# Designs tried in a protein design run: peptides against a protein of PDB entry 5Z08. Part 162

Target 1, 168 residues: chain A of PDB entry 5Z08
Amino acid sequence: RQKDEWAKKTSSLMKQLDWFIGEHLGAMLAAEELGGPVVGELMEIDPDDLSAGFNAHGKLKKATSQPDLDRRQRRIDDIWGPQDEQGQAHKRKRGADEALAASAEMRDLIEQLMNKLVEAGGDNSATYVEIPRESAAARFLVRSKVAMFHPNDARRLRLVDFGRDLDD
Target 2, 222 residues: chain B of PDB entry 5Z08
Amino acid sequence: GLPRLIDAIEEASKIPAKRRQTPIKPTIEKLTTHLYTHGASPDSLLRLADLLTLRNHLDQASLAAITRNLYPSSTVSDEVVLRFIGALGHGQLKPTLALQALFLRWLVMVYHLLENPGVLGQVYGVLFDLLDTAAIRPQLCHLLALVTRRKHVRPFRIQAILTLSRQTGGDPNLTGLLRVFKNYYPEIIVGDATKGRASAFKHPDPQWRQHLDEIQQRRSEA

## One batch from the design tools (peptide; made by RFdiffusion4, then SolubleMPNN)

Design b2_p18_6_s3 (from b2_p18_6, 10 letters changed)
Fold by OpenDDE base, seed 3:
Parts: C-alpha cells; sequence; structure tokens
Structure b2_p18_6_s3 (fold): chain B 168 residues (1-168), chain C 222 residues (1-222), chain A 18 residues (1-18)
C-alpha cells in the first residue's frame, strides 16, 4: 500500500516534473547557458542587478562593470525590434533546440541522481553522480537545495536527503 | 454515492430556494463530506464544475463550500479547467468575483494535477486580460506565475503590467508577476513601482495541499 | 524518493515563482 502510494505519487510528481522541465525549466536553463538569467536567483535580483546584465555564464555582471550596451540593445532589438519572419524562425528553432537539450540534460541528471540514491542503500558516500561539467542544470539543483556538490570535488553531485536533515 | 448526491443537487439547483420541498443544506453537507473523504472523479469534477460555474439557484455559501472541498481524486481534465476559466470576469451570468477568486485559488492548488497544463497556456490571454479586476488579481497573478512561459512574455503584456502596477500603487502581486516575466527577459526595467514588496506566491493553503496529497495517495493504492 | 521529487517540484515552482 505505502509503496503503491509512493509509486503513484512519485509517478505523478515525475510527470509534473517532466512537464515542468519540458515546458518551462528547459527554456530557462537554456537561457542561462546562453548568458541569460540564473534560474532561481531572480527573486533576489535587485533592479540594479538587472541593469548590470548577465555575463556569458548567466551570472549577474557585477553592477560596477559597464553593462555591455551592445548586448542589451541587441536583446531589446530581438524582443522589441521588427520581427523579420526568417530571423525569428531561426532564433525560435535555435531556442527550441537549446531548450530541448537543456531539458534532456536536466532529465538525465535527475535520473542519475535518483538512481544513485536508490543504489546507495543509505550510504551517502555512494550517492554521488559524476558530472562532466557544471551545467545550468547542476547549478539549478544546487541553488534549489535539491542537490549538493561534494565538498572537495565539484564534479560530484548528490541529492539532498531531506529525510535526514529534519532529524538533525 | 457521489453521483447520486450530485444528481440531487443538480435537481435542487433548478428550483429557487423558496420553492424547494426539502432543504438542500443537508445534501450539500453530505456532498462536501464525501468530497473531503474521497475526492471527486474526473466525471464528478465536470458535473461539479458546471454546478459551480453555471447560473443556478444554489446559494453562495453552498457553492463556496463545494469549491473548498473540491479535491480531485485523480487528474483534472481540460474541460474542467475551461469551465472555471470561462466563469471568470464580469457578467450577469458569471459567478460572483468572490467565487471566481476561489476558483482561481483552486486552479493554483490543483495545477500539478492537470492532465494538460498547456491548456492554461492556451487561455493565457484571457487570464491576463482580467488583471485589472482587483478582486481576483491576487489569485490571477499566482496562477499566471505558474503558467507563464517565454512565449507569453510579450512586449505589450510587459507594458500592461507596468502600467497597471503604476495605476494600483504597486500591487505586490503584479510586482511578483513582473518578476516572473523578468526571469525570461532580465532586461525588463522594473521601474520604481517594483521596488516594493513582491508577493512570493506561496501555496495558498498548506492543509488543503496535505489533504489533497492524502486523497491522491489513496488512488495510487487502489 | 517521493520527498525528493516533491522537493524538486517545490524547488522548481519556487524558482519559477521566485
Amino acid sequence: as target 1 above (168 residues)
Amino acid sequence: as target 2 above (222 residues)
Amino acid sequence: SREEEEALLRAFIAAVLA
């Protein structure tokens, strides 16, 4: 019974998560990889921080650095400028492809993290997934307090065991 | 069972309260108790959505009580969602704004159970155009915060939120929605009107969420 | 785990609403 309830809730949550990744998060992660806003940090973005723009790594440029007016203008022009149909189609396609790639990366990473957690059988040392790079997906999971990097190795990521942190 | 209770309420809803042979309150109480215990199937949800959204002779307290206990036992269909969306706004045939706010709150709370969350994205414009309605704005902003995708963040909508934010003296819900927009387009200059407190769009009822989870869990065991 | 998935979903929702 509890296993079935867990399985159904898990299945439902996984479907919701999959939907969320595909329809929402993937595009945001892709935007972050392309130098857009950092997913999850935007609540704390001061208007002054927004004026600073984003670097190529999706990090907020330090307010002290002159905003690259040209990149901002290009983005504004891309958003508000006359949408040439051909240029829009290519940008939409590229954006869609990047969003799909980011979605796939996030799904794969979550799957690996969950599989390692199950395989570890309660051994926290065995729950680490090796990540090839610090992706927007990996950073998002860490910022969201869903995952943690190994304290000595930023290439190792694990799920936070929320069940244990409530008892400490 | 639930279908029979709905039948009785549907029949009673056709008759003015003063002309009913039997008081409806006991039947409403049985319905709400059943919904609280077992939730509503997709078919029952559709029938209840019609009772809640269509003009009938049910009193506002009964409609509110049904809405507060409208726990889905499974998924929420597009048709159910569209009934509630169609009931929004001003009009003599539409539910009260207080009830509409409850519907929007419900949609927020069951968003994760939608068979097709994309349906809300399809009606995004309808929802967005209602932001000027102060009575439902808090729940609309919350729902829009969940629904908003990059495709919805259009220049005219950015400007509309900014304008409405100025006109409302910086409604924190509009500021919250504008922050969601800013997630897609960080170049959105959130003027002084957004320096104010933004809504965090927290879950509107944690106890309701917990109870929903319990009902949903029972379905997974059956 | 379900809790982790729920936490992830909550984190996602929070991040989107943030």
Scores: peptide ipSAE 0.018, ipTM 0.352, DockQ to the pose 0.039; fails the geometry check
Fold by OpenDDE base, seed 2:
Structure b2_p18_6_s3 (fold): chain B 168 residues (1-168), chain C 222 residues (1-222), chain A 18 residues (1-18)
Amino acid sequence: as target 1 above (168 residues)
Amino acid sequence: as target 2 above (222 residues)
Amino acid sequence: SREEEEALLRAFIAAVLA
């Protein structure tokens, strides 16, 4: 009974998380991967600020000098740049595709992290997922204090076990 | 005594105002005077909760007057709380939204007298789902601010508040509730949509509180 | 806002994992 209620609650929460990832987070993670603002660091991006692009530190670049910003700025400009009709449709489609890809990556990462947590049976050393790259999704989970990197290996990520820390 | 006054009002509530042989207003005034002076016992409080929450032929002014003078002389039972919670929301059989706002305000003011404050935590979802109802939102946010525990701070609820905050242009009561959530989960970013002034959820009526304290003190001396 | 959504996700994941 309690396991079934827990399973139902977990399923409901996972559906809500899936919805949140698909509707909101995926686009933001895609923007971060494309060189946009770090999810959680920039609250309100003025549309005008989005057009100016972001520096290597995720800070808004002032409109001054031209050259090195081209590739990532083109991707940001493709997401937020002035909407010429045909360019907008391609940009919207590309933005949507990147958001879908980011959503899929985030879903997969969460699923792997949760599966490892369940499989580990309480062994914290067995809860690590090997990540192929430091993705926007991985960074987001760490910034969110939901996940932690292994102290000695940034390619290993685990969920923070919030349940155990309350009983100590 | 109070039971006889309640009996008379219960009987009158079954009859449309136009068909009553005697005006009910004098009896309502006697009831409200008695409540103001002595408060309501748990039994009387339950009977009054039924009169306030169930569809009857009492006028809105009388119902509001009873609610404004609904001083508990002792504790408030789970059953009384559940009557008021069950009366919330939209529907032809439910009290008016104005009266529902008074009920929520009352629950805030008597929260410390609940026999089991946990009962509100059990119906937390019912309360939370009513946040879209603008007419009761201020009092509802205040009540939720008192009731919220870590177990209630769920992601979907955080999202719902954030979404509703954006839709409402940053309602200060929603911002206030989100700050309460942040106390349990400091990682909650109260974003720019919440840059608005948060409600401090001050006591709704200091004079009512003082008078309640006087009624409660008389019980402790008896 | 992005920060709000991050906070939501944090709270969500924390709540799913709790």
Scores: peptide ipSAE 0.020, ipTM 0.326, DockQ to the pose 0.032; fails the geometry check
Fold by OpenDDE base, seed 5:
Structure b2_p18_6_s3 (fold): chain B 168 residues (1-168), chain C 222 residues (1-222), chain A 18 residues (1-18)
Amino acid sequence: as target 1 above (168 residues)
Amino acid sequence: as target 2 above (222 residues)
Amino acid sequence: SREEEEALLRAFIAAVLA
């Protein structure tokens, strides 16, 4: 019963993450890769804000910031958009392609990081994913304090294990 | 007068130092003294820009001395600006990087005297593509900080600065330039690599500025 | 906000990994 509830919760969260990556984060990461604003640098996410964002049922409170998302997307488009109509169409297409690529890279990276964490069986040395490049996705995860680089090797990335480090 | 001094130096610049009948140093000293006292007219500036930017047989110390005393008595034309911009970068025919840094410093110090400041905006890409050249980067970032407008702040340039900032360990001049970009696009996040001290792009030489102002004031009274 | 989105992502990843 608890495993099924956890599985449903995890599945729901994964769907929400996938939606977030596809609808919002991918475009922002693409903007960063193309030289736009860096994603997430400003957010000292107060752990209290993280907890406040989830209702008692673990559902994300609807970020009232939908209006801010449209404004950000518009600003990104204003930064990246060509002035000419044909240039705008080609750049919109390129921007869409880059957003899709960034979304795919972020999804893949998260999946690899989670898989390595599960496979490591508690050995922190085995939780590192080897990344081929320092991507906007990798940088975002590190800035968000979700992941960390290996102290001696910037090609190795691991998830921050929030479960273990809270008890020390 | 200044034109005759320039004539003598132009002729000497065509001949290797070992083959000159007379030493050029005394003529260079007369030129630099004249420039310090009176400045250079637009016509003289153009001729001096050619001497400084074109490959010739003048020694680096002489070229540097001329550049350090290159006070405009009036305005700086687009043509003069373009001579200095054309001299930037790597190449066998280009001036040394040390001299290029002095040219960029000069452009910063005379920016307010340009006939058309927009000319630098037109060559913005040329300037920006040289940011990887460490020897000229401090002065180049300062010049770009003056020249940058919203139209120049493009995603690919933001990324280029961020990438170069990481590669350089957070060069304060790059961080300073990125802060200028952020003035046009507040959503630009200056990353952890840029949490370092940014350059404030202060005037490179206050004494040179004061002396320039004195030269410019004398022209307004004439 | 971007901060909220990152917080959400962290919370999400933390919740998925917990």
Scores: peptide ipSAE 0.018, ipTM 0.252, DockQ to the pose 0.014; fails the geometry check
Fold by OpenDDE base, seed 1:
Structure b2_p18_6_s3 (fold): chain B 168 residues (1-168), chain C 222 residues (1-222), chain A 18 residues (1-18)
Amino acid sequence: as target 1 above (168 residues)
Amino acid sequence: as target 2 above (222 residues)
Amino acid sequence: SREEEEALLRAFIAAVLA
């Protein structure tokens, strides 16, 4: 019973995380990879505020009633888009593709980190994932205190083991 | 002439002060007077850059005096720039941080005379990674403010400045550099760390600028 | 908010690690 409740809670949280990555975090990470603001530190911006875009002064534009998807595309396009209509369409598509790529990278990284944690069986040395690059996804997890780099190797990332820190 | 003065100083720089047959100070004074009056040619400037950046037996006061009078009579080559950039940072073979700050100040003051301003953009990463060094940070931020282009404004660098700004209690030079970054990316929210007063990066020495302009004008008339 | 994002991630990790 408790294992089933835990599995259900974990599944629910995974769905929520997947939604959050796809609907909010992916576009922000893509913006960071492309040279935009750093997620969490540069943008004390509510995800909803992120969707509203920024004015030329870096102030939040008033949330227009436009669907969240269109707002994100506009934001990426406003940051990186050509001024011409055809250029804007190509930039919107490119921005959407970058957001999808960033979402996929974050999902994959989280999956690898969790798999290594489960496989390690409590050996902290075996919990490290080797990352090919310091991505926006990796940096975000570290800034969020969810992951940490190996002290001697910035290519090795592990989840912060909150379970062990509670038992010590 | 200037080449003979440089020759004498180069030879003296190989010998410890206690073992020199003649005091170097009078020769340094002649050099600095000549530099103040006529400036340094590109060839002389390179030789002086080597004297300033390479480990030798010259005293810090002499090196500082040469740096303060290092007026280019013409342009500044990439090679000269790279000598000064290579002298930056920590190391037993590197100049003192005080002298490095003078070199950075000099690069700011002669930036408009660089044969290729793009050379500093190529070494942008090297300069940026030195921002943690408090002794050179003011001049380094000023130089970076001149050099920064859109291609240099990367997320990891924005983050690095923000982190360093927090660690330093909001250094106004870092806030000034973040404002330069914001010119390229207006969406950069310089959070509470930027409620502080940003440096305006004004010319560090107006008198030096005026004298440089006079030396440069004499070249254009010749 | 960042805090909410961190809290969600922490809650997720805590739930997975638990």
Scores: peptide ipSAE 0.019, ipTM 0.258, DockQ to the pose 0.014; fails the geometry check

Design b2_p18_6_s4 (from b2_p18_6, 7 letters changed)
Fold by OpenDDE base, seed 2:
Structure b2_p18_6_s4 (fold): chain B 168 residues (1-168), chain C 222 residues (1-222), chain A 18 residues (1-18)
Amino acid sequence: as target 1 above (168 residues)
Amino acid sequence: as target 2 above (222 residues)
Amino acid sequence: SLAEQRALLDAFIQAVLS
């Protein structure tokens, strides 16, 4: 009975997490990958300010009419910019595809991290996942204090052992 | 019925106001009237939570009107709760702080209808970390006052709320939350800067409560 | 343990939602 209730609760939480990833986090991670604002550092940016794009430091550029919007900025504007009719459908589709890709990457990373934690059987050294790159997803998990890099190897990521901190 | 009204609003929400063929206001009024009269089923609540929390082209007045009339006819699922929790804080994709305050107020008013009140305890940290946001602090403190258990009252949170209380000149809502903490740890010293009057966390809207009770009673008779 | 996974998931959700 208790195991079944726990399983149901865990399943519910996983569904909620999956929803959050799909509906919100994926788009934000995609924006970060494209050189947009870092997830969690986004101050209230007015939608009108989003249309102005981001500089190389992730700060809002003033809406200058300059045609040479860097390819990255165009991609961000494609995801978040005001939809003018014809180019917008393609931009929307591309933004949606990037958000879906980011969502899939985040889901996969979480799954790998959780699986390694279970497989390690309490050995913290065995809980590391090898990541091919420092993705927005990986950085987000670290900033959120959910994951940590190996002190000597930034290609190794593990979940923070929250169980120990709760019992202390 | 309610599902058809939601369908129409969902479709309208995808289109900027200037490009809509028909004004959405009459449909919003029909929706709010229906919600006031009959409440929202769990399925309808989920759909409305999405409309309220996801970025769309609905105006703030319409979103606020829906939120103010969001009477559950039954229970409130964990999924609905978490949609509103996920909408809290600062961010481009998040609703306005004014709307977030309405969501928190709603959660306080429907707390007794949650399928699993423990879900709020699981996201306690998220709620607590938003206490520095002045615009939503009153409702956050009220919600936290309902949700707080001994496991949540940690030394770092005690210190955080004491620090914030000093910085705010003794916000009555923070003092009220500290009183809740003191129920679990009587040794918590509320420093001189917090000698202010504590909020009693009274029900935000007695008329709304009465109307909710009437809607809930109709369900028990059906 | 299942409890640790849940605590982790809870913490993750909290951290993601924070």
Scores: peptide ipSAE 0.019, ipTM 0.221, DockQ to the pose 0.041
Fold by OpenDDE base, seed 5:
Structure b2_p18_6_s4 (fold): chain B 168 residues (1-168), chain C 222 residues (1-222), chain A 18 residues (1-18)
Amino acid sequence: as target 1 above (168 residues)
Amino acid sequence: as target 2 above (222 residues)
Amino acid sequence: SLAEQRALLDAFIQAVLS
């Protein structure tokens, strides 16, 4: 009985989260990916950490501009581009497509993080998901203090273990 | 029609004012009246961009009058945008800095009509490197505020704005641009130099915007 | 609000992890 109630409650929360991602968060994440305002608290990026990504000449070290980031940036420019009715319709469509893509990425990332946590069986080292890029979704989860990067590898993300701090 | 007016002005632009057989001012007035009433098609807009950006014998008042009435009736092509961007900076062959400021203001006001707004993102470095030019900085910061995306917010550019802000005594336009950067990287320490008043980058000319909307609406009804 | 969203996400994660 309690397990069924818990399963129902979890399912309800998942539905609420899915709704929230689809109706609100996806658009905001898309806006962030699209170069809009960052959703959430000011991540204190140490200016020195920002500087470490730049050579002495201010050229980005090989940020492997993943072709997908450039595509998303083009889509941003398309979303914020010309307001012609056709252009607005295309922008709205592209905006909707980017919101859908951001929603899908957020859902997938949460699913992967949760699956890894369940699979790890208490081994914190096994809870990390490899992320192909620092997405708006990944950044949002970190800013929200829901996830954390591996201290030595920013390509590895895990859920914050909330369980230990409640028992102390 | 507009093409014939442009033809006449193009031919007159090749000849010094003192050697023209007829005054060009009446033709410029007809052009600006036509532009105000109907706007410029993409093809006409490209031709006008060439007249405005290429060195010719047109007087500055005429060039400014054309720019102030440069209402697109449709979209703005990448080619038109690139003509205006190519005209920016210092050089004997480039338009005056006053005219360049009008071009940047125009780009801000028509930004929503660009066929590909991404073209400005591709030339972001060219625009950013002109921030030290005081005469165009206000409009340039406004355009950069529209164009800036996360990929453009780089440590060297953050440092460049901070340095230039210190050197200028905290130009509100630079502070405004840095605030835009901070939207992407909230951790950007806006030093004491940026505690000043930031520009809000409001639309430069609400009346111009309203008139543009009326011209654009007539196109959608046709 | 973002705070409500975070609280929902936290509650969700806590519920899934519990």
Scores: peptide ipSAE 0.020, ipTM 0.230, DockQ to the pose 0.017; fails the geometry check
Fold by OpenDDE base, seed 1:
Structure b2_p18_6_s4 (fold): chain B 168 residues (1-168), chain C 222 residues (1-222), chain A 18 residues (1-18)
Amino acid sequence: as target 1 above (168 residues)
Amino acid sequence: as target 2 above (222 residues)
Amino acid sequence: SLAEQRALLDAFIQAVLS
């Protein structure tokens, strides 16, 4: 029963995280990689839309207003895209491709970090993932205090043990 | 006159200090006095730019003294500008970083006298790629702040400044440059780096500016 | 917000570690 509840909670969180990565974070990370704003600083992501995410019980509050992925992408394209109609179309496509790539990179990085954590069996030295570059994804995780670099090697990233009991 | 002084210094610059028959310092002092009083013509500026930027046997104190007194009496040509830009960076044949900082400071102070301000925009990439050099970064950021146009504000350069700002612990000069970028694209969030003190890029030397204006006014009256 | 993103990631990590 507890394992099933944990599995359900984990599955729900993973779905929510995947949604968040795909719908929001990927575009923001892509913007950062393209030389746009650093994730978490710019976007008037209506705090209400992101905060509508997980309540203390891990339940997704229905984010009523999906920040229109189109609106963010449009801003990036409006900033960096050619002014002509063909240029706008090319920018939109490029932005979508970059957002998809950034989403994939973030998902892969999280998966690697989680896998290493599970494999390490409590050995903190074995929890490091080797990253090929300091990506927007890696930087985001570090800024969010979810991950940390190895003190002596910026190519090694691990999850931070949140020893904080999330007080239920 | 100024050409004869430059001739003497050019000849002396070919010879190591220990092998010179006469000390060069008195001639340098005469040159700097003349420059302070009358400024340098475009032709003289080019010759002096070569003396300052090319490897020779002049001592660093003399080169610095000439640079500090390098008042244009007229305009500054593209050729003169490009000599100074070409002298920037790392290399055995390059001037010292301290002297390069003085050159960048000079370019800032004479920017309004450039025959073609667009020449700096054409070499924008060269200047931008030197931002990692800490010794010249303050003056380089100031020059870039003057030169930057919308066409130069590119995603990769925004990211490069942000990355460098993180690596430097939020250098105020980089924050100042990011603020200039933000003027063209208000959507640029300069992260916690913007919460930092940005350089205002004030004129480096108000007294030098005033003296330059006096030299320039004499030309307009002649 | 960064705080919300952190909270989401914290919750995720805690859920996986728990």
Scores: peptide ipSAE 0.020, ipTM 0.226, DockQ to the pose 0.013; fails the geometry check
Fold by OpenDDE base, seed 3:
Structure b2_p18_6_s4 (fold): chain B 168 residues (1-168), chain C 222 residues (1-222), chain A 18 residues (1-18)
Amino acid sequence: as target 1 above (168 residues)
Amino acid sequence: as target 2 above (222 residues)
Amino acid sequence: SLAEQRALLDAFIQAVLS
């Protein structure tokens, strides 16, 4: 009975998390990746700050003239450009596509983090996931105090062990 | 009908095989026969995707049998695609790598039926980062070959394929993917490690394709 | 809310690791 209730509860929570990631969090993370407001920080991101993009440390890149920023910015401009009905549909579709990508990235990251935690068997040094980039997903998990970066390497992320801090 | 068969399998999937009152195999056989004959509607396809991708008590043979008979009767939604993409990678909560390879093969075979092929382009990074997983690499490269657009061909990904190709001794699937990249950037220098045989990414199962076409034709006539 | 989102994520992680 208790195992069945636990399995049902876990399944329900997974469904809720998947729903939440897909319906809400993915869009917000996509907005952040596109230079939109930081998820969890009520910071009014100035549209001008959106154009600068974020550096590998989640900080606003100073408007350095690098052409790759122009492509993401063109995408943002295509999303925020004039409200022609066709433009809005393309914007919505693009926004939906970026939200789906962000959702998938978040799901993948959470899963990698959980797998490493299970595999480590209590060795905290083995719980780090190597992340290819500082994503909105990674930053969100850190801001949410669900994950933490390695003190000396921002490319390494681990889950915070919530169980140990409650007994102290 | 198909919904009732799925209901029975969903209920059985919650219970360990040793604790089931009735064997599930006959119901799986009925399901696979039905899928082979009629295909799966979008709603049924989503339910089956959940059964295949979420951790449950179904045996690997049953999951593989369902996947091999997973003929869409109509289109494949983004939600269904994302269930299968979310099931990829390493982890205790993930399906086996053998089953993941079947999912990728399925996505290749139904790519033309996706409601929004762009969804795979959005998760391109997730797919690309799995190329080091040898067990799924052949099907993954094939899927990436279909999905790749100019926007995905980045210097770091070119370098990653070249590096992985060297490490694998020139995997023909990686060489095939690199040839797809060259279609967008002809100037890509294929090092000596990639001078080997490239995969042509032919359809994985011509008989499955033919049967899918027959199921899809019945929809257009209805 | 972000707080609800965090709580859901925390609960999920705890449930899965448990």
Scores: peptide ipSAE 0.019, ipTM 0.239, DockQ to the pose 0.049

